# Ledger of designs, part 256: peptides against a protein of PDB entry 7AE7

Target 1, 321 residues: chain A of PDB entry 7AE7
Amino acid sequence: KVYKDLREFLEVLEQEGQLIRVKEEVNPEPDIAAAGRAAANLGKNQPAVFFEKIKGYKYSVVTNVHGSWQNHALMLGLDKNTSTKDQFYELNRRWDKFPVPPNVVKREAAPCKENVIDKDINLFEILPLYRINEQDGGFYISKASVVTADPEYPDDFNKLNVGTYRIQVKDRDRVGIQALAMHDIAVQLEKAEAENKPLPIAITIGNNPLVTFMASTPVGYNQNEYEFVGALQDGVPMDIVKSDLYDHLYVPAGSEVVLEGHIIPRVRTVEGPFGEFPGSYSGARLQCEVKIDRITHRTNPIFENLYLGIPWTEIDYLMAL

## One batch from the design tools (peptide; made by RFdiffusion4, then SolubleMPNN)

Design b2_p26_7_s3 (from b2_p26_7, 12 letters changed)
Fold by OpenDDE base, seed 3:
Structure b2_p26_7_s3 (fold): chain B 321 residues (1-321), chain A 26 residues (1-26)
Amino acid sequence: as target 1 above (321 residues)
Amino acid sequence: MEEEEKKLKEELEKLEKKNKELNARY
């Protein structure tokens, strides 16, 4: 099975008994993080947790979407009881289908374009933000697929990068982003900053689970993550759409939320701390700042966010390959 | 599903209790 978006995947998770739906109103803190920890404690078969109602917010949260080998099997469109070994063999078999170029769909065909916010941007109106860890220095967006391009080769689709980065909310229309030197985004940012130019960015939230998987999987600088998504879909192209602000940036057509903006050149602001692992916090650092200039989103957008639980985090499943 | 949801609620209540106990110590 192939999924067009997060919603189709969540439907399958629910049908397969791999999603718990919390219908009662919860407090964003500590209940969401506590429920994540509780889900991790259920053992090897960790369900996704879908919160329909969050106090003080309009929209829903889902967490632990990639939090088990059963969820990983379902992501590949396999039986949920497929062995880890057989999942690995199937993943490798599909990997050899690279490249599978994506379909570029029209704006009118892209669910991520259902709603537009281009003024008075407030991230808190769109995303039910909460502290993931007790000692977090703020609200984090931890499961975004961040789209950037090479500013020297903006039209080279093979240099389009889709990566996962730590993102702290800084203001209503600003986020901090951790761009480490080992990330492709850091190479692209260095080129932009050398010329004192903004780096165009699209931060996409709530994607096809294979987009999130590939955004967390290191690939070559001249390899496009969307072409791997098509490979992992057993040769079925994924659907992408042009960003609203930038002709050279393409986002998943089914994204729940797309934050379009730019990295401000040569600006660094305090970001962190964040609890990346249980009991370990990456300290506060000076990180890049993104100005959000436009939001597009699906009606009733689902905020997909990372679950951090012991001993296997959702990161461990995303990075285990 | 209902049994897992029940277990999740029970673990949430345990965690809330633990967090209240921890926050009462600091």
Scores: peptide ipSAE 0.016, ipTM 0.428, DockQ to the pose 0.036
Fold by OpenDDE base, seed 4:
Structure b2_p26_7_s3 (fold): chain B 321 residues (1-321), chain A 26 residues (1-26)
Amino acid sequence: as target 1 above (321 residues)
Amino acid sequence: MEEEEKKLKEELEKLEKKNKELNARY
């Protein structure tokens, strides 16, 4: 099985008994984080948790999508009871198919383009934001696949980077992004900042689960994560579409929400603290600031966000590979 | 799954109650 988007994956998770649907209205805090902890306490078969109704918000949240070996097997289109060993064998077998170039689809064929917001941007109207941890310094977007390019080689598709970064919401149209020196985004930002230019960015939320997986997997600077997604789809290309603002940035065609904007050059603002692990907070740091200039989204967009709870966390499953 | 959903609902209800009690103190 190959998934075009998050929705096709959530349907399979629900069919396989790996998704709990909460139909009753919940409070964003603390109920989402607490339900995630409850799901983690169910043992080895940690389900995704889908919240249909969140008080004060229009749209839904899903968490713990990658939160188990069963969910990981299903992501690979395997039987949910496939052993971790056999999942690893299949992952390696598919990895050798790299590169599998993506299909570039037309704008009208991309579900992420169903709705556009280009003025009066308010992230709180699109994303049901909540604190993941009680001591978090704000609202975080923790499962975004962030698209950037090399500003010296914008047309080199092999230098297109799709990475996962910690993103704090700072205002209606502003987010902080943690770009560490070891990340490809930091190399690209350094080049842009040397010329005092903005770095174009697309922050994509609610993707094909293999996009989220590959965005969390370190690859070479001259390797495109979308070409690995096609490899992990056993040679089936994924669908991408051009961003609206930038001809050189491509986003997953099925993304629930795409935040298009730019990293403001030579600006650093306070980000954090964030509870990366239970009982461990990363301190507040000076991090980059992104201005959001345009949003595209699916009708009734699903906010996929990370569950941070009792180990094994969703991060542990994303990083244990 | 039904027993798990029931446990989640029971935990959510306990948390809603705690939140109402906390918000009533401020």
Scores: peptide ipSAE 0.017, ipTM 0.473, DockQ to the pose 0.040
Fold by OpenDDE base, seed 1:
Structure b2_p26_7_s3 (fold): chain B 321 residues (1-321), chain A 26 residues (1-26)
Amino acid sequence: as target 1 above (321 residues)
Amino acid sequence: MEEEEKKLKEELEKLEKKNKELNARY
């Protein structure tokens, strides 16, 4: 089975008993994090948690989408009871199908283009933002697939990077991003900053679960994550669409929200602290700043965000692969 | 492959042990 978007995957998780719906209105703090912790305490089969109504917000949140081996099996389109060994065998078998080039769809065929915001940008109107941990320095977007390109080779599709980074909301139209020297985005940013140019960026939220998986999986600088998604779909291409601002950036056609903008050259602002692991906080650091210039989104967008709880975090499943 | 699966199993057992020790503190 192949998924076009997050919604098709959430439907399967619900059918398989791997999704809990919270239909009652919750407070964004502390109820989302508390309900996530309660779901994690249900044992080894941690379900996704879907919050339909959040006080003060218009849209929904889903957490813990990758939070179990059953959810990982379902992501691969396997039976939920497929052994971890057989999941790894199938993952490796499909990996050998690389490259599987994506389909470029027309703008009119891309669900992520249903709505546009190009003025008076306010992230709080689109994303039900909350603190994941009590001691977090702010609101984080922790499951975004961030699209950037090499500014010296913008037309080289093999250098298009899709990565996962820690993103703190700084203002209505500003986010801080943690680009470490080991990340491909840091190489691309260094090239842009050498010329004092902005780095074009698309921050995509609520994707096909294999896009989120590949964005957390290290690949070579000259390898495209979308071509691995097609391989992991057993040779079925994924659908991508051009960004609205940049001809060289492609985003998943099914993304719930796309934040288009630029990294401001040679600017660093305070970001953190953030609870990356249960009981462990990464200290405050100087990080890059992104200006959001355009938003595209599906009607009634779902904010997919990370669950960080004891004993296994969703990160442990995304990094253990 | 077998050595990576063994390392992953040892890391999983270490995480499960740490989690039992953490859950015994709460």
Scores: peptide ipSAE 0.000, ipTM 0.356, DockQ to the pose 0.014
Fold by OpenDDE base, seed 2:
Structure b2_p26_7_s3 (fold): chain B 321 residues (1-321), chain A 26 residues (1-26)
Amino acid sequence: as target 1 above (321 residues)
Amino acid sequence: MEEEEKKLKEELEKLEKKNKELNARY
C-alpha cells in the first residue's frame, strides 16, 4: 500500500489498532506529553496518539506516528506483524529502485494549497504549539521535513535537500533552526551567507510517513530524498508541488502545513535549551533564524509532532534503519 | 460566535506571551 499523505496513514493506523484517539479537550502542557508517555508504556506496540481538541487552539495534534515497529511495517505497506528482519530486507530491496522521480502536480491538485496565509502571519493560529519537555526554552516544531536547495545550483533537483531539524518558535512569524555544520542545510546556508543572501526554505509539517522517514535518513548531498520516497513506495512516484514563493523548491503535495520563508543571512539568535533525551538538555546556542513569509495548509490541518519519552523515542525508530 | 472567537483570541495571545517569555529567559 502507498500513502498519499499523513491522513491516509492515520486511517490505516486506526484500522490496525495502532492509533489512540483522544476526543476530550486536553491542555497542551502537560497532557500531550503525559498521554504520549502513557501510550509508550503500553509495551512494544506503541500506538500513535491523536488529540482531537487542544485547549486554546483550533486544530489537532498527532504524536508517536513512527513510534513502533508495527507503525514502521504499516508505513512500508506491510503487515503490522512483519518482523524487523523482513522490514529491513524489504527496505533494502526497495532502496535499489532509487531513483524514482516524483510527480510534479498542479497547484490546484495539491491539498497543501487549500488555504493560504500571506499577511499577518501567526503560527499559533495554525499550529497547536507547546513545549515538548518541561524545561524547553520555548515551543518546538519537530518532525518537520525542511526543504532547501543549493543556492549556486538552484535548478539541480539532485541537490534539493529534505531534512529534519529542530525548530524553536521565536515569534508569530519567526523560528530558530538548528543547522549543524555536518548537515546539508549548513552547506547551503554557508553559500548563501557568503553572498549575504537569504536562503529560501520550506518547512513542511504532517507528511506522507515515508517523507518524514527519508527526511530523517542521511543521504548523499547529490541525492534527492523524494526519489528515495518513490523507491520505498516500491517504484510508485510521490506527488510534489512547486512552492508558492520559490520556483526551485518543491514540497509534498499532501503536507498538512507548509511554512515558506527564508533563513536571514548572518543573523544568529539564541536557540534552546531543549530536552533531546530524558534528563539531558542541550544548552542554549546561537542558531539561524527563519522568517516565515507565507503559509499554505490543508483545511483542519493536523500538527504532527515528535514524541520524546521513556523508554523509546520516535527518533530511535526513525534512525534505527 | 463572536464571544467564542474573542475567547479563543485571548487564549492564543496568552500562549504567544508564554512562548515569548520562555524565549526571553535565554
Scores: peptide ipSAE 0.517, ipTM 0.912, DockQ to the pose 0.906

Design b2_p26_7_s4 (from b2_p26_7, 17 letters changed)
Fold by OpenDDE base, seed 1:
Structure b2_p26_7_s4 (fold): chain B 321 residues (1-321), chain A 26 residues (1-26)
Amino acid sequence: as target 1 above (321 residues)
Amino acid sequence: SKKEEEELKKLLEELEKKNQERNARY
């Protein structure tokens, strides 16, 4: 089975008993994080948690989408009871199908283009933002697939990077991003900053679960994550669409929300602290700043965000690969 | 599962009670 978007995957999780739907209105703090912690305490078969109604917000949140081996099996389109060994065997078998080039769809065929915001941008109107941990320095977007390209080779599709980074909301139209020297985005940013140019960026939220998986999986600088998604779909290409602002950036056609903008060259602002692991906080640092210039989104967009809880975090399943 | 939904519901009820108790202290 192959999924076009997050919604098709959530439907399967619900059918398989791997999603809990919270229909009652919740407070964004502390209820979302607390309900996530409760779901994690239910044992090894941690379900996704879907919050339909959040006080003060229009849209929904889903957490813990990748939070179990059952969810990982279903992501691969396998039976939920497939052994971890057989999941790894199948993942490795499909990995050998790389590269599987994506399909470029027309703008009119891309669900992520249903709505556009190009003025008076306010992230709080689109995303039900909340503190994941009580001591967090702000609101985080922690499961975004961030799209950037090499500014010296913008037409080289093999250098298109899709990565996962810690993103703190700084203002209505501003986010801080943690680009470490080991990340491909840091190489691309260094090239842009050498010329004092902005780095074009698309921050995509609520994707096909294999896009989120590949964005958390290190690949070579000259390898495209979308071509691995097609391999992991057993040779079925994924659908991508051009960004609205940049001809060289492609986003998943089914993304719930796309934040298009630029990294401001040679600007650093305070970011953090953030609870990356249970009981561990990464300190405050000077990080890059992104200006959001355009938003595209599906009607009634779902905010997919990370769950961090004891004993196993969703990150542990995304990094254990 | 129905049991997981009931456990989540109980936890949400406990959280709501704690939030009401906190809001009553302020």
Scores: peptide ipSAE 0.018, ipTM 0.493, DockQ to the pose 0.035
Fold by OpenDDE base, seed 2:
Structure b2_p26_7_s4 (fold): chain B 321 residues (1-321), chain A 26 residues (1-26)
Amino acid sequence: as target 1 above (321 residues)
Amino acid sequence: SKKEEEELKKLLEELEKKNQERNARY
């Protein structure tokens, strides 16, 4: 099975008994984290947790989407009881199908374009933001697929980067982003900052689970993550759509939320602390700042965010390559 | 430099204009 979006995957997770639906209104803190911990205590078959109602917010949250080997098997369109060995065998078999170019769909065919916000941007109106850890220095978007291009070669699709980065919400229309030197985004940002230019960016939230997987998987600077998604879909192309601000940026057509904006050149602001692992905090650092200039989103967008529970975090399954 | 700040400002204004032009189409 191939998934066009997060919603198709969540439906399968629910059918397979790999999703807990919380129908009662929860407080964003501490209830989301508490329910995540409770789900982690269910043993090896950790389900996704879907929060339908969050106090003070209009929209829903889902966590732990990739939080088990069963969920990972289902992401690959395999039986949920497929062994880890057989999942790796299938991943390797499909990897050899690279490249599988994505389909560029029209704007009117892209669910991520159903709604537009271009004035009075307030991230708190569109995302049910909460602290993942009690000691976090703010609200984090921890499971976004971030799209950037090479500013010297903006039309080179092979240099289009889709990566996962730590993103702290700084203001209604501002986020901090951790662009580490080992990430392709840092190369692109260095080029933009050398010319004192903004770097165009699209921060995409709530994607096809293979997009999130590939955004967390290091690939070559001249390799497009969307072409690997098509390979991992056993040769079925994924659907992408042109961003609204930039002709050279493409986003997943099925994204729940797309934050379009720019990294402000040569600006660094305090970001963190963040609990990257249970009991482990990265200190506060000076990080890049993004201005959000436009939001597109699906009707009733689902905020997909990372669960950092013990003993296995969701990141352990995303990085288990 | 003042020149680099002016060039950045122009680029931001162009991006804002493109955003407004796209909003006027929908």
Scores: peptide ipSAE 0.000, ipTM 0.169, DockQ to the pose 0.019
Fold by OpenDDE base, seed 3:
Structure b2_p26_7_s4 (fold): chain B 321 residues (1-321), chain A 26 residues (1-26)
Amino acid sequence: as target 1 above (321 residues)
Amino acid sequence: SKKEEEELKKLLEELEKKNQERNARY
């Protein structure tokens, strides 16, 4: 089975008994993080947790989407009881299908374009933001697929990068992003900053689970993550759409939320701390700042966010390959 | 499953109680 978006995957997770739906209103803190920890403690078969109602917010949150081997099997469109070994063999078999170029769909066909916000941007109106860890220095967007391009080769689709980065909300229309030297985004940013130019960026939230998986999987600088998604879909192309602000940036057509903007050149602001691992916090650092200039989103957007639980975090499943 | 949902709900309630007890100590 192939999924067009997060919603189709969540439907399958629910059908397979791999999603818990919390229908009662919860407090964003501490309930969401607490429920995540509770779900992780259920053992090897960790369900996703979908919060329909969050106090003070309009929209829903889902967490722990990639939080188990059963969820990983379902992501690959396999039986949920497929062994880890067989999942690995199937993943490798599909990997050899790279590249599978994506389909570029029209704007009118892309669910991520259902709604537009281009003025008075307020991230808190769109995303039910909460502290993931008790000692977090702010609100984090931890499961975004961030789209950037090489500013020297903006039309080279093979240099389009889709990566996962730590993102702290800084203001209504600003986020901090951790761009480490080992990340492709850091190479692209260095080129932009050398010329004192903004780096165009699209921060996509709530994607096809294979997009999130590939965004968390290191690939070559000249390899496009969307072409791997098509490979992992057993040769079925994924659907992408042109960003609204940039002709050279393409986003998943089914994204729940797309934050379009730019990294401000040569600006660094305090970001952190964030609890990346249980009991370990990355300290506060000076990080890049993104100005959000436009938001597109699905009607009733689902905020997919990371769950951090012991001993296997959702990160561990995303990075286990 | 409904059982897992109930277990999760109980765990949430227990965690909320622990958090309230912790916050009452500080």
Scores: peptide ipSAE 0.020, ipTM 0.561, DockQ to the pose 0.037
Fold by OpenDDE base, seed 5:
Structure b2_p26_7_s4 (fold): chain B 321 residues (1-321), chain A 26 residues (1-26)
Amino acid sequence: as target 1 above (321 residues)
Amino acid sequence: SKKEEEELKKLLEELEKKNQERNARY
């Protein structure tokens, strides 16, 4: 089975008993994190947790989407009881299908374009933001697929990067992003900053689960993550659409929320602390700052965010494959 | 599963109770 978006995947997770739906209104803190911890304690078959109603917010949250081997099997369109070994075998088999070029769809055909916000941007009106850990220095967007291009070769689709980065909300229209030297985004940012130019960016939230998986998987600088998504879909192309602000940036057509903006050149601001591991807070660091210039989103957007729980975090599953 | 939904519901009820107890201390 192939999924066009997060919603089709969540439907399958629910049908397979790998999603818990919380219909009762919850407090963003501490209930989301606590419910995630409870779900993690249910054993090896950790479900996704979908919160329909969050106090003080209009929209929903889903966590732990990749939080089990069963969810990973389903992501690949396999039986949920497929062994880890057989999942790896199938991943490797499909990997050899690279490249599978994506379909570029028209703006009118892209669900991520249903709504537009281009003035008075407030991230808190679109995303039900909460602290993942009690001691976090702010609100984090931890499962975004971040799209950037090479400023020297903006039209080279092979240099289009889709990566996962730690993103802290800094203001209504600003986020901090952790662009480490080992990330492809850092190479692109260095080129932009050398000329004191902004780096165009699209931060995409709530994607096809294989997009999120590939955004967390290191690939070559001249390899496009969307072409791997098509390979992992067993040769079925994924759908992408042009960003609204940038002709050279393409986003998943089915994204729940797309934050379009730019990395401010040569600006660094304090980011953190963040509880990357239980009891281990990364100290405050100077990180890049993104200004959000435009938002596009689906009607009733779902905020997909990372679950960080004990003993196994969702990131452990994303990194283990 | 129904059991997982019940466990989650029980947890949410416990959290609500703890939140009420915290709010009653102020």
Scores: peptide ipSAE 0.019, ipTM 0.478, DockQ to the pose 0.035

